# Peptides against a protein of PDB entry 6DSZ, part 280

Target 1, 361 residues: chain A of PDB entry 6DSZ
Amino acid sequence: NYVVTAQKPTAVNGCVTGHFTSAEDLNLLIAKNTRLEIYVVTAEGLRPVKEVGMYGKIAVMELFRPKGESKDLLFILTAKYNACILEYKQSGESIDIITRAHGNVQDRIGRPSETGIIGIIDPECRMIGLRLYDGLFKVIPLDRDNKELKAFNIRLEELHVIDVKFLYGCQAPTICFVYQDPQGRHVKTYEVSLREKEFNKGPWKQENVEAEASMVIAVPEPFGGAIIIGQESITYHNGDKYLAIAPPIIKQSTIVCHNRVDPNGSRYLLGDMEGRLFMLLLEKEEQMDGTVTLKDLRVELLGETSIAECLTYLDNGVVFVGSRLGDSQLVKLNVDSNEQGSYVVAMETFTNLGPIVDMCV

## One batch from the design tools (peptide; made by RFdiffusion4, then SolubleMPNN)

Design b2_p25_7_s4 (from b2_p25_7, 13 letters changed)
Fold by OpenDDE base, seed 3:
Structure b2_p25_7_s4 (fold): chain B 361 residues (1-361), chain A 25 residues (1-25)
Amino acid sequence: as target 1 above (361 residues)
Amino acid sequence: SEYLKELEERKEKEKKFLKELEEKL
């Protein structure tokens, strides 16, 4: 009797932090192919709470808190286009992950985008946006009473979307995206009308951004707007203010992931293909009228980690480095550098045994 | 460049595909 202990997948393909188990608990959620791992972040480290098998590889995993929810809900989209909204419920010692809503969002006709599946949630929780296919933006309205995730498509004239996010502080849900055309890469915004099921003109655009612009970060209020990350430059735009930096240090390796540290968007972690960890800082300028504007952008090298597929700031300078190619890590950010000039100390390392293809039979 | 031409041809195919998609929705 060879008990082939099916080794659990160890390669991380997504991670998020929030308050999923309760309003007070800080959770780390880790996607490992078809497996979702739920942890509580404690002073002693990560406490495992539950593991959940998904009906397919997790492609999108996002926490969101609709108005009037006490804790975060989890949106998951699989590579087979199964969408669900999950809720954590605990009744005494019994722990249940409840599906609040589900649906299959696959289109019969569509070219899967070369940049893969992108899933985003409006900060005001009005909708979920999905870029699944070139030239289509799928919208899932968020309705509390609907157990079935109904989606509709809006045509995108821009066929080659590189990355897309919802902006903060917009009266209507507004997307900001990097796209490529024959003339280069550009940034554009659209308002999404749920009523008319169409795009309206967004507040701003930026034509001819860096040729390798690859990521959009939506910046919370008071700054608003977006950060565009390229190979050589980092730019900020909010419709009124434009700022660009080109720190030489980021040219050495492509930035591949990011995570917001501060709720107000003052700091972001950046990870590159060499496992370098950076802090992007948004310097504030308070105007005499009480308005807060972006004064400057700064990038600081913190140190080296495993090559991050995803990053998430937990608390107290602790960061989870989710790695697909290497070992995942818990790292501590220190105020003072070590003898090597690193601000990063590995606290815990999670051995990656490689991609276990869970053949879901 | 041959690459830009191939990119344009891809875009035209995609536009056609999207139009066919809209006609079926």
Scores: peptide ipSAE 0.014, ipTM 0.353, DockQ to the pose 0.009; fails the geometry check
Fold by OpenDDE base, seed 1:
Structure b2_p25_7_s4 (fold): chain B 361 residues (1-361), chain A 25 residues (1-25)
Amino acid sequence: as target 1 above (361 residues)
Amino acid sequence: SEYLKELEERKEKEKKFLKELEEKL
């Protein structure tokens, strides 16, 4: 009897930080295929708390805090379209991960999108949005008392959505998305009506963005709007203000992931396909009326890491680099560069043993 | 609690670090 010790997956396919275990704890959550790992971030490093097996590969993992919750809840969607909302509950030494709600959101009709599953949560926690199939946007209304995740579809005229986010500071839930048509790539916004189960016209659009525009970042207040990341350019738009930069340094490799560093959206980490780590900075200008507008965008090279599948800023300049292709890392950002001009120091490395082929022997 | 104090001190250090980083980058 060969006990094939099923090797635990080591490749990271998602990471998120927030306050999942308590209101005060800073957590790092790591998705490794079907496995969820939960850590507490401490001054001494990452303390493991719990591991959870999921019914399929984790495709979406997002923390959110509904009104009147003291801590974050976790939304997970699997590649098999199993959705759940998880809550961490501790009672003395007993730790449990409670399923508050669940459902299967698979449709019998629709072409699965080639760019994969996108899951997003409205910043005001009114709904979850899912791009699973071409020409459809799935909405899961968030209700505290509902244990069953019910969804409905809204038809998208834009068949080839590249990326989508919910915007901040919108009276109604508003999505911003990059899409491709025969004329190129464009950015559009839609308001989502829960009542009518339809899209209304959003506050703005930007036609003819960069041909390789691949990511949308929703920017929180006071700036609002969105950042659009391409191969050669980074653009900001909020309906009133447009700004674009084309720093030569980003042309060398495609930016593939991002993470917001601060709550006000002044800084973002960017990771590219070569493992370069950048800081995107939003410079503010305060107007005489007290409004804050974007003055400029700047990109700075921080250093090199493992190729990031996902990035998350933790605390005190510590960043988790989740890697699918290489070793994941805990890195420290320094204020001063080293002799090589790097602001990045590796603190810990987590060995990636590669894809575990489930050899069913 | 000592924990809340440590958390506040960390937040202040983080805020300072991020500001210093923004000024140097």
Scores: peptide ipSAE 0.018, ipTM 0.400, DockQ to the pose 0.816
Fold by OpenDDE base, seed 4:
Structure b2_p25_7_s4 (fold): chain B 361 residues (1-361), chain A 25 residues (1-25)
Amino acid sequence: as target 1 above (361 residues)
Amino acid sequence: SEYLKELEERKEKEKKFLKELEEKL
């Protein structure tokens, strides 16, 4: 009896931070292929709480807090299009991961998009959006009492969506996306009507963005709008204000992941394909009426890490660097640079033994 | 709870750190 102790997957393909175990606990959730690892962030480091096997490779993992929930819920979508909403429940020493809702969101007809599965949640928790197939945007309405995740498709005229996010501060759920057509790459917004199951015209668009624009970051209030990250440029747009920077340092390697540091969207971590870690700063300007506007964008090189598949800021300047190709890391951001000009210090390294291919026998 | 106090202290430290980082960067 060769108990092939199936080695636990070590390659990280997603990470998220929030309050999943309780309202007070800070959690790090790590997706490693079919495995979800749940940690509590402590002053001493990461405390493991639970590991959960999923029915397929985790493709989307997002925390969200519907109105009236005391803690975050977890949305997971697998590469086989199994969707679920999970809740953490503890009763004494008993820890249960409860499925609040589930469903399969696969379509019989559709071309899977080359940029893979994108899953996004409306900041006001009205819906989940999924880009699974070219020319379709799938919507899952969020209803607290619904145990069955029902979805519908809205047709996108834009066949080649690169990235998409929900915007903040919108009366109706509003998506912002980068798409490619024969004329180049563009940014567009749509309002999502749950009632009519259609798109309405969004508040703004930006035609002819950088040819390699690849990422959308939704910026929370007070700034609102979105950041568009390209190979050579970073741009901000909120309908009223446009700002662009082209820092030469980002040309060396493509930015591949991001994470918001501040709840108000003043800072973002950026990771590139060479393992460089940047801080994107949104400089504030307070207007005479008390409104806050974006004054400028700045990018600072913090240092080098493992090549990030995902980044998440924890607390006290600690960042989790989730790596698929290399070792994942806990790193500390310092206010003062070392002699080499780096603000990054590795605290802990998690050995990556390589991708476990689930051989479905 | 001691945990809530520690959490508040961490939030204050984080806020201070983030402010110092913003001022130096």
Scores: peptide ipSAE 0.000, ipTM 0.267, DockQ to the pose 0.769; fails the geometry check
Fold by OpenDDE base, seed 2:
Structure b2_p25_7_s4 (fold): chain B 361 residues (1-361), chain A 25 residues (1-25)
Amino acid sequence: as target 1 above (361 residues)
Amino acid sequence: SEYLKELEERKEKEKKFLKELEEKL
């Protein structure tokens, strides 16, 4: 019996950064199929801390910090609809990943959405939202004392949700989503009532967005609102202000991932299907009343990387490029371009040996 | 990061400089 030591998966299907190991540590968490890799970001590079095997392919991986937590917790949803909230604990040299809460959120009835599993967390940590099935939005209330993740469904009239996020700065948890109907793609918002287990009318909507609008970015305060990314356009809307740009450079390849650089939402990394890395910039305008509004949107080409499945800004201009199709990279963003006009320098490359087809025996 | 802010400030200065050059040409 040759125990073929199954090669560890190398293809990255998700990455997040935050403070998972401690309040002070900057972590990079990488999802590689069923494996979670935890790193500490140091001046010398990535220091491995722990690898965790999950009970299925990681479909959602999000860091969040409930009120009164000193560090981030990790929400994971697997492709088999196993949900958990994980906490890192270290006691001397002993490192434990503790399951604070778990549950299976699979429904007996529902059509799995063609755009796959979407999992989102309310910025105020009131709930987790899941788009698993067409015409349903699943809500997991976040309660500190509850070890069992209980969910309920709210019916969505919009059957074909493309992407969904929770908005920032909302009194009630508010989702913003792109959906498709026979008339095209649209953006809508709903408030989520935990008490009534229903949707209320959200603060705004935008009908007839770009036909290829595929991504929603929730923008933190002071701007608030959302960015909608299409094939040809990038739009901002917050209920009061609408702004659209159509930079020709983004038309060449579809933007497939994004990551917020600044905590205030002034900058975002964008990656396309050709491995081009962009910076999206939100230009601030201060009004006479002290309110901050979006003045303009700008997109700049930074350079080329591996084709990103996910991006995460670490620190000091270092970006992790998680790739499923190619080698993952640590890249440095430079102030000055090189002779080729690139602001991107590869620091480290992580060889991707291809998708390990888990032969389900 | 402070670095990326500096990067943006440089790019804004460059954009402003280019615009000022275009206005002089």
Scores: peptide ipSAE 0.000, ipTM 0.305, DockQ to the pose 0.066

Design b2_p25_8_s1 (from b2_p25_8, 9 letters changed)
Fold by OpenDDE base, seed 1:
Structure b2_p25_8_s1 (fold): chain B 361 residues (1-361), chain A 25 residues (1-25)
Amino acid sequence: as target 1 above (361 residues)
Amino acid sequence: SELEERRKRIEEGERELKKLAEKLL
């Protein structure tokens, strides 16, 4: 009897930071296939708090804070389309992960999208959006009293959505997405009417973006709008302002993940397929009327890490590099470069033993 | 307190990142 010690999954397929355990705690949440790991970020490093087994591979993991919640809630969607909203509760030494709401959001009809599952949350917590199937946008209205996650579909004319986000600062929930048609890749926006269960015309669009435009970043106020990341270019658009850069350094390897460093969206971390870590900088210009506009975009190489599947800034210049292909890392960002010109120092490395092939023997 | 320590770490990190950003800009 080989006791196959069930190796815990080590490959990271998602990570998020927020205030899940309390309003005061900073948490790192790590998705490792069917396992959710919850840490508290301390001065001494990552303190493990809880591990949670999920009924399927975690496909979406997002923290959000509905109005009047003291701490963040966790939305999870599995690869089997099981959705839940989780709350952390601690009562003395007893730690419980409570399901506030759940549902299966699978459709009987629809082509699963080739780019996989996308799940997004409106910044004002009005709804969850899901791109699961081509030509459909699924909406889960967020209602506090509803234990059953009910969803409806809105038809998308754009069949091949590459990435989608909710925009900030919109009166109605507004999505921004990159899509592909026979003419190339484009960016479009739609307002989502919960009442009418339809799309309205969004504030802006940009036709014929870079052919390899792959990611949308929603930018918070005061800038608003979105950043579109391609292979060769990074573009900002907010309806009024357009700015594009084509830094040669990003052409060397495809940017595959991003994370916002600060709440105002002035800084982002970018990771590429070679494990290079970049900072994207939004330079502000204050106008005479007190409005803040984007002056410039800059991309700077910070250093090298494991190939990131996901990135998340913690605190004190520390970044968690979640890797699927390599070892995950805690890295420190330094003000001064080392002798090699790197601003990145590995603090801790978490060995990736590879994918657990569940050999059901 | 853990909260004060966290605030300090956040403030330190923001100062460091600001300096880094200013160096890179």
Scores: peptide ipSAE 0.428, ipTM 0.913, DockQ to the pose 0.903; fails the geometry check
Fold by OpenDDE base, seed 2:
Structure b2_p25_8_s1 (fold): chain B 361 residues (1-361), chain A 25 residues (1-25)
Amino acid sequence: as target 1 above (361 residues)
Amino acid sequence: SELEERRKRIEEGERELKKLAEKLL
């Protein structure tokens, strides 16, 4: 009996940073297939706190802080449509991950979307949105007292949603999404009425965006709005301001992940399919009335890393590069470039043993 | 304290990133 010690998964398929263990701790949470790893970010590096086995492949992992919570809660959706909200509790040396709420959000009817599962949380924690199936947007209302995650569907006329986010600074929960139709790719917004369980007209739309527009970034206040990332262009829109750039450097490889660096949304990290790490910068213009508007967008090459599946800024210029195809890394962003012109230095590398092909022979 | 150390790391990171951004802009 060769006990094939099931090697722990090493390929990263998601990462998030927040305050999960306490209000004061900075945590890195890493999804590796069915495994959740929880770290505390320290001056010495990543301190492991807990590993959690999930009942399925993690498809969505998002931290959120409902009003009146002292620390972040974790939303997880599995590839089998099991949803849960997790809380970290520590009592002395005893560490428990508590399920506050759970549910199965699978529908009996619907075509699973080819672009996979998208899960998003409203910045004001009013709802969770899920794009699971074509022509449906699933809403999970966030209620503190409800241990059962109940969802409802809203019909989405746009069948081919590419990406979707909740916008910031909206009176009602508002989604912004890229979709494809026979005329091309477009951006649209909808307000989500929890009361009526329907979409209302959103604040803006942009028809005929770049044909390969693939990602939406919701921008916090004071800018608001969204960034749309394509193959050749990066565009900003907030209803009043539109700005587009087409830096030749991004055309060389598809941008596949992003992470916000600044709470105000002035800087983002972008990772491409070649492992290039970029900074997207939003240059502000202060108007005479005290309003802040977007003046310009810039993209700068920082350096090269492992091919990122996910990026997350930690603290002190440190970035976690979660890789599915290569080794995950902790990298430092430096003010001064090295001799090769790179601002990126690898601090730690986490060996990826690849997908364990369970050859059940 | 761990809180003070974290605050320091945040402040250091913000300064470094600000300088990096100022260099790239």
Scores: peptide ipSAE 0.416, ipTM 0.907, DockQ to the pose 0.903; fails the geometry check
Fold by OpenDDE base, seed 3:
Structure b2_p25_8_s1 (fold): chain B 361 residues (1-361), chain A 25 residues (1-25)
Amino acid sequence: as target 1 above (361 residues)
Amino acid sequence: SELEERRKRIEEGERELKKLAEKLL
C-alpha cells in the first residue's frame, strides 16, 4: 500500500508573527489552506516546530494576548465557520496544540458577504468581531473560562462593508469600517456595547472617501485612528486630524495587503498586485503640550517581491512574503539600495507548487 | 545565549530600520 503522501499545500493564504510558543520565542505562523505551520524565527532562519491540520480552510488567523497570558493565543476561523482559540503547550519534548475554546458561528439566515470573511480582535481582547454576512456584525465575547465560543449578532445598517478593524485607545470596543452605498464609499465608526448587544455612535465618520477605498488599518497610540487605503489615495483620520496623500506610484497597482513594522504604528509594509513592496511612513510632530500628532504620510517603494497575499515583519529587517500565486519569500530590508534602487534582497524562496484545489467532491 | 543573540539581532535590525526610515524621510 503506497500511501501517496498527498503533497502538502504550498500556497500561502495567511501569515502572522508573534509569541505563540513562548513569551521569548518569535514565531511565524503560516496558513496553507487547511494546514497551519508554526516556525520559530532564529539566526539561522525558520525552524519548523509543528504542523497542524484544521477542520477546513483557514479564513481568519489572528494572534492575541489576553490580560494575564504570558504568550499569545491563536484565533482561527475556517471557511465553514468553525471558530477556535488555540494555545501552544510544551512539556519537555511533547508539543501539544490545545483548543481552549471552540464554536460554530454559522447563521441559518444571512447572505454571505461578497468580500469574504473578515475577523478582527479588539486590541484590549474584550471581543472578537466577525463580518460574515451582509447587514450583520457578529461578536464573540472573550471570557477566560468559556470553552464554548458563544456569539451574538448586531445589525449593521450598512449592508456592504468592504473592510473593518477595531480601533486602538478606545474606552469601549470601537470598530472602524469602509462601506459602500449608492452615494459612494464612506468610513464610519461604532462603539460596541457588550452589555446592551448594540452599536452606539462612534467618535467619528468620514463620508465620501475614495471610490476604491478597500483597506482599513487601525493605528496604535499615540496617533490612534485609522488609515484608509484606496487605489489613488491614502488617508488618515483620528476624529481630530485628517490627512490625505495621493502618491502617483500607488495608482499603478492595487494595494492588497499590509503589515505593521513597529508597535507604535509609525511604519507599515504595503504589498500590491504586481509584487511591489512599499513602506508607509507616519511622520511625528510633537506638540508643545507633549501630545504626538501625525505631521505627514509618506510612501516609498522598497523593491519587488512575489505577489503577496500576506506580509509579516519578523525581526532584524526580515519580512516574510506569503504568496498564493507565486513562491513565498524571506526578504531582507537594507539601508542602502542596490544598483537597481531596490532595498529588498531575497534570502530564501519557498516553491509554490500551485493551489491545492480542494475539489469538493 | 540564544536570548542574547536574539537581542543583538533585534537591536541591529532596529538600528538598520531606523537608518532606513531616516533615509526615506
Scores: peptide ipSAE 0.362, ipTM 0.889, DockQ to the pose 0.810
Fold by OpenDDE base, seed 4:
Structure b2_p25_8_s1 (fold): chain B 361 residues (1-361), chain A 25 residues (1-25)
Amino acid sequence: as target 1 above (361 residues)
Amino acid sequence: SELEERRKRIEEGERELKKLAEKLL
């Protein structure tokens, strides 16, 4: 009996940065299929803290901080629709990952969306939203005392949601989503009523966006609104301000991931299918009344990395490039370009040994 | 302290990223 020691998964399918172990620690959390890896970001690099086996492939992994929590909680959804909220707890040398809440959010009826599972958290931590099935938006209300994650569905008229996010600065939880219909792709917003378990009309919509509009980025205050990433264009809309750019450089390869660098949403990292790393910059204009408006959008090529499945900014200009197809990397963003015009330098590379083929023997 | 070191790294990173942004704008 050759005990083939099951090789640990190396392909990254999600990553997130936050304060999970403590309020003070900066953590990198990496999802590798069923495995969650937790690191502390140090001056010397990534210090491993804990590895956690999950009861399924991690499909969603998001950090969030409910009001009155000192540190972030972790929401995980598996590909088998097992949801949990995890807390890191340390007592001396004893490290435990506590399940604060759990539930199965699978529906008996529904067509799983071809674009996969989308999970989002309201910035004010009022709810979790899930796009699991076509024509349904699942809501998990966030209640501190609830150990059982209960969900309900709201029917979406829009059957083909491409991407969805919660917006910032909304009185009610508000989603912004790209959807496709026979006329093309569009952006719409809905307010989510927890009480009535329905959608209300959102603050704005944008019909007839780019045909290949694929991602929504919710922009924090003071800008608010959303960025819509397409194949050829990047657009901003907040209800009052609209701006679009069509930088030729993004047309070469599809942008597939993003990460916010600044808490105020002034800068984002974008990764494409060729492993190009871009910075998206939001130029601010301060009005005489003290309001901040978007002046311009700019995209700049920083350099090349492994093909990112996910990106996360750490600190000190360091970015984790989580790759499914290639080696994951820690990269440094430099102020000065190298001789090749790249602002990106690889600091560390994590060998991807490929997908664990479950050889059903 | 680890907190002070982290704060320093954040401040350094913010400074460097600001310079990068200023160069790219």
Scores: peptide ipSAE 0.335, ipTM 0.884, DockQ to the pose 0.906

